# Designs tried in a protein design run: peptides against a protein of PDB entry 4Z63. Part 225

Target 1, 334 residues: chain A of PDB entry 4Z63
Amino acid sequence: LCLGMNDLTGNIPEDLFHLKRLNLLGIQENRLSGSLSREIRNLSSLVRLDVSWNLFSGEIPDVFDELPQLKFFLGQTNGFIGGIPKSLANSPSLNLLNLRNNSLSGRLMLNCTAMIALNSLDLGTNRFNGRLPENLPDCKRLKNVNLARNTFHGQVPESFKNFESLSYFSLSNSSLANISSALGILQHCKNLTTLVLTLNFHGEALPDDSSLHFEKLKVLVVANCRLTGSMPRWLSSSNELQLLDLSWNRLTGAIPSWIGDFKALFYLDLSNNSFTGEIPKSLTKLESLTSRNISVNEPSPDFPFFMKRNESARALQYNQIFGFPPTIELGHNN

## One batch from the design tools (peptide; made by RFdiffusion4, then SolubleMPNN)

Design b2_p23_5_s4 (from b2_p23_5, 10 letters changed)
Fold by OpenDDE base, seed 5:
Structure b2_p23_5_s4 (fold): chain B 334 residues (1-334), chain A 23 residues (1-23)
Amino acid sequence: as target 1 above (334 residues)
Amino acid sequence: SSSWITTVPDEGEEFQAKPYVLP
């Protein structure tokens, strides 16, 4: 049953929850309000539940133990409060959980040992606090993780060295500290292709350690951190780099010539730093900007990107990495 | 440019974004 993208109001009729053979319920992008009924437990055949982009409030009901076939739960952009229900945090069937842009709070707790199928997690823009959950690497299939805009004080856990499944990771604006430790840990994530760390590590030094290596890194965003230092030499070994945003920092020195050696680099933002010297001639030879055919079929994160123009401006949404226009931005350097 | 990239809109701002469907 698909009723998305309408102007439906009120709550879901209770009789709808008697549809025991229902596999898909999509009521996204409406004006539905009130609490999400616990009677969703009656939908025992449910595989996909999409209640996103509504006006739901209250706590998410703890009935997911009665939904053994549920693979997809989309609840982003609602007014949900409380925590992740225990039954949801223990779901062995769930592949994707999206609860971005809600008012969920407390410590983030997932039983990753039980969540054997979890592949994608988006909890961005909530009110979670405390530390990053150390057991996230125990979610052995967890590939896409967005935890941005929560209050996860402190450092990236050491356990994340073992986060083998991690491919796409965002921790933007989550009050993180110690960029040296974070990069030192995350370099061990052998499948990591996308790393977004914007608005963290305020005023720290970007490490220039040749021992750091991100073999499969395609997207690196560490913007608006007020980072000091220079262009890190270790980044030159990330031969698959496609997008680099180090804007709005305090980086100094010359832009190195190796920045133009990345064959797939199509988006470069080094603006609003303190770089000096000449623009490397190698930038004029970037194959991605000179060739007409950029491979459009490369995998992207499940979560979207957002371009912020300023603190008060509306963010522009980009669903794919290649949605960004080919860009070289070197402005506002002295 | 005065822009930077992140992965979240402001609280409630998502209603102003383009619709996004996860796989």
Scores: peptide ipSAE 0.340, ipTM 0.754, DockQ to the pose 0.550
Fold by OpenDDE base, seed 4:
Structure b2_p23_5_s4 (fold): chain B 334 residues (1-334), chain A 23 residues (1-23)
Amino acid sequence: as target 1 above (334 residues)
Amino acid sequence: SSSWITTVPDEGEEFQAKPYVLP
């Protein structure tokens, strides 16, 4: 049953929960309000539940133990409060959980040993606090993780060295500290291709440790952190780099010539830093900028990217990395 | 540029921009 993208108001009719054979319930992008009924438990055949972009409030009902086939739960952009229900945090069937842009709070706790099928987690823009859950690496299939815009004070857990499934990771604006530790840990994530750390590590030094290595890194975004230091030499070994945003920091020194050696680099923003010297001539030879044949079929994060033009403007959404225009931004440097 | 990239919009401000297509 798909009723998304309408102007529906009120709550879900109770009779809807009598549909025992319903596999898909999509009621996204409406004006549905009130609590999400616990009677969802009656939809025992449910595979996909999309209630996103509504006005639902209250706590998410703890009924997911009665939904053994549920793979997809999309509840982003609602007014949900409380925590993740125990049954949801223990769901062995769930593949994707998207609860971005709610008012969920407390400590983030997932029973990753039980959540054997979870591959995508988006909890961005909530009110989770405390430390990052150390057991996330126990979610053995967890590939996409967006925890941005929460209050995960502290450092990236050491356990994330073992986060082998992690490919796409964002912790933007989550009050993280110790970028050196974070990068030192995350370099061990052998499948990590996308790392977004914008609005963290305020005023710290970007490490220039030659021992750091991100072999498969395609997207690195560490913008607006007021980071000091220079362009990190370790980044030069990330031969697959496609997008680099280090804008709005306090980075100094020269822009190194090796930045033009990235065959796949098509988006570079180093603006609003304190770089000096000449613009590397190698930037004029970037293959990705000279070729019109850009492959848009590469794997991308499940979570979208957003470009924030300024503090007052709405962010532009980009669902794919290749949605960004080819860009070289070096403005507002010394 | 005055822009930066992140993975979360402001609350309730998600909207999709068209992907850039090279001419």
Scores: peptide ipSAE 0.338, ipTM 0.733, DockQ to the pose 0.356
Fold by OpenDDE base, seed 2:
Structure b2_p23_5_s4 (fold): chain B 334 residues (1-334), chain A 23 residues (1-23)
Amino acid sequence: as target 1 above (334 residues)
Amino acid sequence: SSSWITTVPDEGEEFQAKPYVLP
């Protein structure tokens, strides 16, 4: 049953929950309100539940133990409060959980040893507090993680060095500290291709430890952190780099010539820093901008990117990395 | 540029962005 993208209002009719053979319920992008009924438990054949982009409120009902086939739960952009219900946090069938842009609160806790199928997690823009869950790497299939815009004070857990499944990770604007520790840990994530750390680590020094290595890194965004230091030498070994945003920091020194050696780099923003010296001539010979036909059908994160232009303007949404225009931004330096 | 990249819009701004549909 797909009723998305309409102007439906009010609550879901209770009789809808009598559809025992329903595999797909999509009611996204409406004006549905009230609490999400506990009677969703009656939809025992449900594989996909999409209630996103509505006006639902209250707590998410703790009935997911009665939904043994549920693979996809999308509830982003609602008014849900409370925590992740226990049955949802223990779901062995769930592949994707998206509860971005709600009012969920408390400590983030997932039983990752039980969530054996979880591949994608988006909890961005909520009110979770405390520390990042140390057991997140126990979700052995977890590939996509967006935890941005929560209040996860402290550091990236040491356990994340074992987060082998992690490919796409965003912790933007989550009150994180100790970038040196974070990078030192996350370099061990062998499948990490996308790392977004914008609006963290306020005023810290970007480490220039040559022992750091991100072999498969394609997207690195560490913008608006007021980071000090210089262009990190360890980044030069990330030969697959496609997008680099280090804008709005306090980075100094020269832009190194190796920045133009990245064969796949098509988006570079080093603007609003304190870089000095000459622009490397190698930037004028970037293959991605001159002759190379780059593939645009590569795997992408299960969460969008946003380009924030200023405090008053709306952010531009980019659903794919290659949606970004080829860019070299070096402005507002000295 | 006066912009930076992140993975979340400002509070409430998501309603103003293009809808994102997961596969």
Scores: peptide ipSAE 0.358, ipTM 0.765, DockQ to the pose 0.550
Fold by OpenDDE base, seed 3:
Structure b2_p23_5_s4 (fold): chain B 334 residues (1-334), chain A 23 residues (1-23)
Amino acid sequence: as target 1 above (334 residues)
Amino acid sequence: SSSWITTVPDEGEEFQAKPYVLP
């Protein structure tokens, strides 16, 4: 049953929850309100539940143990409060959980040893607090993780050295501290291709530790952190780099010539820093911008990117990395 | 430019209107 993208209002009719053979319920992008009925438990054949972009409120009902086939739960952009229900946090069938842009709170807890199928998690823009869950790497298939805009004060857990499944990771604007530790840990995530750390590590020094290595890194965004230091030498070994945003920091020194050696780099934003010296000649010869067509058919995060503009403009949403125009931004330095 | 990349919109922005999505 697909009723998304309408102007439906009110509550879900109770009789709808009698559809025991229903595999897909999509009621996204409406104006449905009230609590999400616990009677969804009656939809025992449900594989996909999309209630996103509505006006639901209250706690998410703890009935997911009665939904043994549920693979996809999309509830982003609602008014849900409380925590992740225990049955949801223990779901062995769930592949994707998207509860971005709600009012969920408390300590984030998932039983990752039980959530054997979880591969995509988007909990961005909630009110989770405390520390990042140390057991997140126990979700052995978890590839896509957005935890941005929560209040995870402290450091990235040491256990994330073992987060082998992690490919796309955003912790943007989550009150994180100690970028040196974070990068030192996350470099061990050998499948990590996308790392977004914008609006963290306020005023810290960007580490220039030559021992750091992100071999598979394609997208690095560490913008608006007021980071000090210079362009990190360790980044030069990330040969697959496609997008680099280090804008709105306090980085100094020269832009190194090796930045022009990235064969796939098509988006570079170093604006609003304190870089000095000359623009490297190699930067004017980036292959991606001169002769080579970069493949657009690459895996992207399940979470979108947002380009924040000036205060008068809404952020632009990009659902895939190649949606960004080829860009070299070096403005507003010195 | 006054732009940077993140993975979340501004506070409350999604509740006001559907964001513009570039193809």
Scores: peptide ipSAE 0.351, ipTM 0.748, DockQ to the pose 0.373

Design b2_p23_6_s1 (from b2_p23_6, 10 letters changed)
Fold by OpenDDE base, seed 2:
Structure b2_p23_6_s1 (fold): chain B 334 residues (1-334), chain A 23 residues (1-23)
Amino acid sequence: as target 1 above (334 residues)
Amino acid sequence: KIEKYFRFDSSSYITTGELPERP
């Protein structure tokens, strides 16, 4: 049953929950309000539940133990409060959980040992607090993780060295500390292609340890952290780099010539730093900017990116990396 | 030409945290 993208108001009719053979319930992008009924438990055949972009409030009902076939739960952009229900946090069937842009709070706890099928987690823009859950790497299929804009604290857990499944990781604006530790840990995530750390590590030094290596890194965004240091030498070994944003930091020194050796680099923002010297001539050799037909069909993160203007509350949303225009931005480095 | 891809609007940065929005 797909009723999304309408102007439906009120609550979900109770009779809808009598549809025991229903595999898909999509009521997204409406004006449905009130609590999400616990009677969703009656939808025992449910595979996909999409209640996103509504006006739901209250706590998410703890009935997911009665939904053994549920693979997809989308509840982003609602007014949900409380924590992740225990039954949801223990769901062995769930592949994707998207609860971004809600008012969920408390410590983030997932039973990753039980959540054997979870491959995508989006909890960005909530009110979770405390530390990052150390057991996330136990979610052995977890590839996509967005935890941006939560009130986390502390460092990236040491256990994330074992986060082999991790490919796309967003932690923007989550009050994280110790960038050296974070990068030292995350370099062990051999499948990591996208790393977004904007608005963290306030005033720290960007490590220039040549022992750091991100083999498959395609997207690195560490903007607006007021980081000190220079262009990190370890990044030169990330041969697949496509997008680099280190803007709005306090980085100094020269822009190195190896920045032009990245064959796939199409977006470079080093603006609003304190770089000196000449613009590397090697930038003129960037194949991605000289060749007309680079259609790269590559998998992208499930979470959106935002181009935020410093003075504006509004940001442009980009759902794909290649949605960003080819860019070289080196302005405001004096 | 690479010049086509230069922009000087340095007022922006990329992030992944959306501002809270409600319909």
Scores: peptide ipSAE 0.395, ipTM 0.776, DockQ to the pose 0.555
Fold by OpenDDE base, seed 1:
Formats: structure tokens, C-alpha cells, sequence
Structure b2_p23_6_s1 (fold): chain B 334 residues (1-334), chain A 23 residues (1-23)
């Protein structure tokens, strides 16, 4: 049953929950309000539940143990409060959980040992607090993780060295500390292609440890952290780099010539730093901007990116990395 | 040729995490 993208209001009719053979319920992008009924438990054949972009409130009902076939739960952009229900946090069938842009709170707890099928987790823009869950790497299929805009004080857990499934990781604006530790840990994520760490690590030094290596890194965004240091030499070994944003930091020194050696680099923002010297001529040889067609069909994170204007409360949303225009931004440097 | 891609509007940065918007 697909009723998305309408102007439906009120609550979901209770009689709808008598549809025991229903595999897909999509009621996204409406004006549905009230609590999400616990009677969803009656939809025992449900594979996909999309209630995103509504006006739902209250706690998410703890009935997911009665939904043994549920693979997709999309509830982004609602008014949900409370935590992730225990039954949801223990779902062995769930592949994708998207609850971004809600008001969920408390400690983030998932039983990753039970969540054997979870591959995408989006909990960005909530009110989770405490520390990052140390057991996330136990979600052995978890590839996409957005935890941006929560309050995860502290450091990236050491256990994330074992996060082999991790490909896309967003932790923007989550009050994280110790960038050296974070990078030292995350370099062990051999499948990591996208790393977004904007608005963390306030005033720390960007490590220039030559032992750091991100082999498959395509997207690195560490903007607006007021980071000190220089362009890190270890980044030069990330030959697949496509997008680099280190803007709004306090980085110094010269922009190194190797920045132009990235064959796939199409977006570079080093603006609002303290870089000195000349613009590397090697930038004029960037293949992605001169001769090479950028593959727009490459896998991308499930979570959106935002182009945030520093003085604006608004941001432009980009659902795909290749939605960003080819860019070299070097403005406002010394 | 590459000059067309140079931007000097340094007012923005990339981030993740939606600004809280009420539905």
C-alpha cells in the first residue's frame, strides 16, 4: 500500500493494521500526526515501512519483534521522541533504519549481535547523547552510518578499528574530540570511502602522521573544526580521492603540489584557512576537470550532504556526492 | 580551462546532519 506524497492528515486508520498480508506500507510525505500505532504489530508480513516526512510524535512502539520480515524502516523527519525500541534494536531482519531528523534521545544502544542484516543506519539530527556505541562494529554488515548532529562526547571508540563493513561514515557536529585518535582508528576501516567529520575536534591539530593511510578514501570532509597544522601528507596516498573539504580551519603552510595528482578529485575546498604560497600549478592538470569524465553512477552514502553557509540558517541539500559541482575553492587564505 | 571551476565564494562548507526542521 503506497499512499505517499499526498495531503493525508490525522492518524492512520486502525483498520489498516488488519492487513496481515501487507508487505509494503508507504505513507511518507503526508501530514499524518499522532503516535505511530502499536497496531503495526499486526502487519506480520511487513517488509517495508515508510512513515517518513510526517507529523508523527510520541515514542516509536516496541512491536518490532512481531514484524519478523521487516527489512526497511524509514521514519525520518518526524517528531518521534524517546529511544530506539528494544525490539527494533534487536531486529535480525532489519536492513535499513532511517530515523534521522527526529527528537530521539538517550543513549544510543543497538544489539548489533542480533542485528545481523543491518547495513544502513541513519540517526542523524537527533538528541542522542553519551558516547558512540562501542559495539557498532559487531553489526557485521553495517556499511552506511550517519550519526551526525547528535551529542556524542568523547572519542571514536577503539573498537572501530574492527569496523570492516564501514564504507560511509558521518559524524558531523557530534561534539567529538581527539582527531588524531579518530583518524588513527578509522584508517583501519578498510572499506571506508566517505568520512565526514565537520564541526568536531574544535581547535585541535590535524595530524600529519605519515603512518596514516586511507586506501579507499573518496570523500573527506573535515570542515569548520578550526584545525591547526598543514595539509596532511598521509592524504596524498588516498589515490581515489574525489572530494576534499577542509574549509574553515586554521591550516597553514603551502598547498602541496600533490593535491593536483588526484585523478578523480573534482571538488576541492580549502577556503577560509591560513594557507600561504602560490596556488599549485598541478591543479590545472586535474583530470576530472580537464579531460576525464567523472562517473556519476558510483555508490554514494545514503545520508544527505549539506552545503552550509556560515551565516545562514539554511543549507542546500545534496543527496549524491556528484551533485556537487566541480569546484576548486581556495578563497580567504593568507 | 580549469579557471571556470575556481570559486572564491568561501561562505560555505560541507556538512552532514540536517538542520532540525519541524515536519
Amino acid sequence: as target 1 above (334 residues)
Amino acid sequence: KIEKYFRFDSSSYITTGELPERP
Scores: peptide ipSAE 0.415, ipTM 0.802, DockQ to the pose 0.564
Fold by OpenDDE base, seed 3:
Structure b2_p23_6_s1 (fold): chain B 334 residues (1-334), chain A 23 residues (1-23)
Amino acid sequence: as target 1 above (334 residues)
Amino acid sequence: KIEKYFRFDSSSYITTGELPERP
């Protein structure tokens, strides 16, 4: 049953929960309000539940132990409060959990040992607090993780050295500290292609350790951290780099010539730093900017990106990396 | 001309995490 993208109001009719053979319930992009009914437990054949973009409130019901076939739960952009229900945090069938842009709170806890099928986790823009869950790497299939805009104090856990499944990781604006430790840990994530760390590590030094290596890194965004230091030499070994945003930091020194050696680099923002010297001539020879044949079919993170204007509360949403226009931004440097 | 891709008036940065849309 797909009733998404309508102007439905009120509560879900109770009779809908009598559909025991229902595999897909999509009621997204409506104005449905109230609590999400516990009677969802009656939908025992449910594979996909999409209640996103509504006005639901209250706690998410703890009924997911009665939904053994549920693979997809989308509840983004609602008013859900409380924590992740225990049954949801222990779901062995769940492949994708998206609860971004809610009011979920407390310590984030997932039983990753039980969540053997979890591939995508989006809990961005919530009110989770405490530390990052150390056991996330135990979710052996977890590829996409968005935890941006929560209040995770402290450092990236050492256990994330073992996060082999991790490909897309967003931790923007989560009050994280110690960028040196974070990068030192995350370099061990062999499948990591996208790393977004904007609005963390306030005033720290960007490490220039030649021992750091991100072999498969395609997207690196570490903007608006007030980072000191220079362009990191270790980044030159990330030959697949496509998008680099280090804007709104306090980086100094010259822009190195090797920045133009990235054959796939189509988006570069080094603006609002303290870089000096000349613009490398190699930037004028970037193949990605001269050839229109950027392969649009590359896998992208499941979470959206936002281009935020510093003075504006408005942000442009980009659902795909290749949605960004080819850009070289070097403005507001010394 | 690659010059068309150069922007010098950058007032933006990339981030993740939605701005809380007021319900």
Scores: peptide ipSAE 0.429, ipTM 0.818, DockQ to the pose 0.566; fails the geometry check
Fold by OpenDDE base, seed 4:
Structure b2_p23_6_s1 (fold): chain B 334 residues (1-334), chain A 23 residues (1-23)
Amino acid sequence: as target 1 above (334 residues)
Amino acid sequence: KIEKYFRFDSSSYITTGELPERP
């Protein structure tokens, strides 16, 4: 049953929950309000539940132990409060959980040992607090993780060295500290291709440690952190780099010539730093910009990106990395 | 060729996490 993208109001009719054979319920992008009914437990054949972009409020019902076939739960952009219900945090069937842009709060806890099928987790823009959950690497299939815009004070857990499944990781604006530790840990994530750390590590030094290595890194965004230091030499070994945003920091020194050696680099923003010297001639020879043969069908994070102006209350949303126009921005440097 | 992709000013940056637009 797909009723998305309408102007439906009120709550879900109670009789809908009598549909025992229903595999897919999509009611996204409406104006449905009230609490999400506990009676969703009656939809025992449910594989996909999409209630995103509505006006739902209250706590998410703790009935997911009665939904053994549920693979996809999309509830982004609602008014949900409370925590992730225990049955959801223990779901062995769930592949994708998207609850971004809600008002969920408390400590983030997932039983990753039980969540054996979880591939994508999006909890960005909530009110979670405390520390990052140390046991996330125990979610052995977890590839996509967005935890941006929460309040995870502290450092990236040491356990994330073992996060082998991690490919796309977003932690923007989450009050994180110690970028040196974070990068030192995350370099061990062998499948990591996308790393977004914007609005963290305020005023820290960007490490220039030659021992750091991100083999598969394609997207690195560490903007607006007031970071000091220079262009990190370790980044030159990330030969697959496609997008680099280090804008709005306090980086100094020269822009190195190796920045133009990235065959797939199509987006470079080093603006609003304190770089000096000449613009590397190698930038004029970037293959991706001279003859764009970049595969548009490359895997991308499930979470959206945003182009935000420094003082703006709004941001432009990009759902795909290749939605960004080819760009070289070097403005507002010394 | 490169000129069309080169910008001399920028006031924006990339981030993740929606600005609060909750219903």
Scores: peptide ipSAE 0.396, ipTM 0.773, DockQ to the pose 0.564

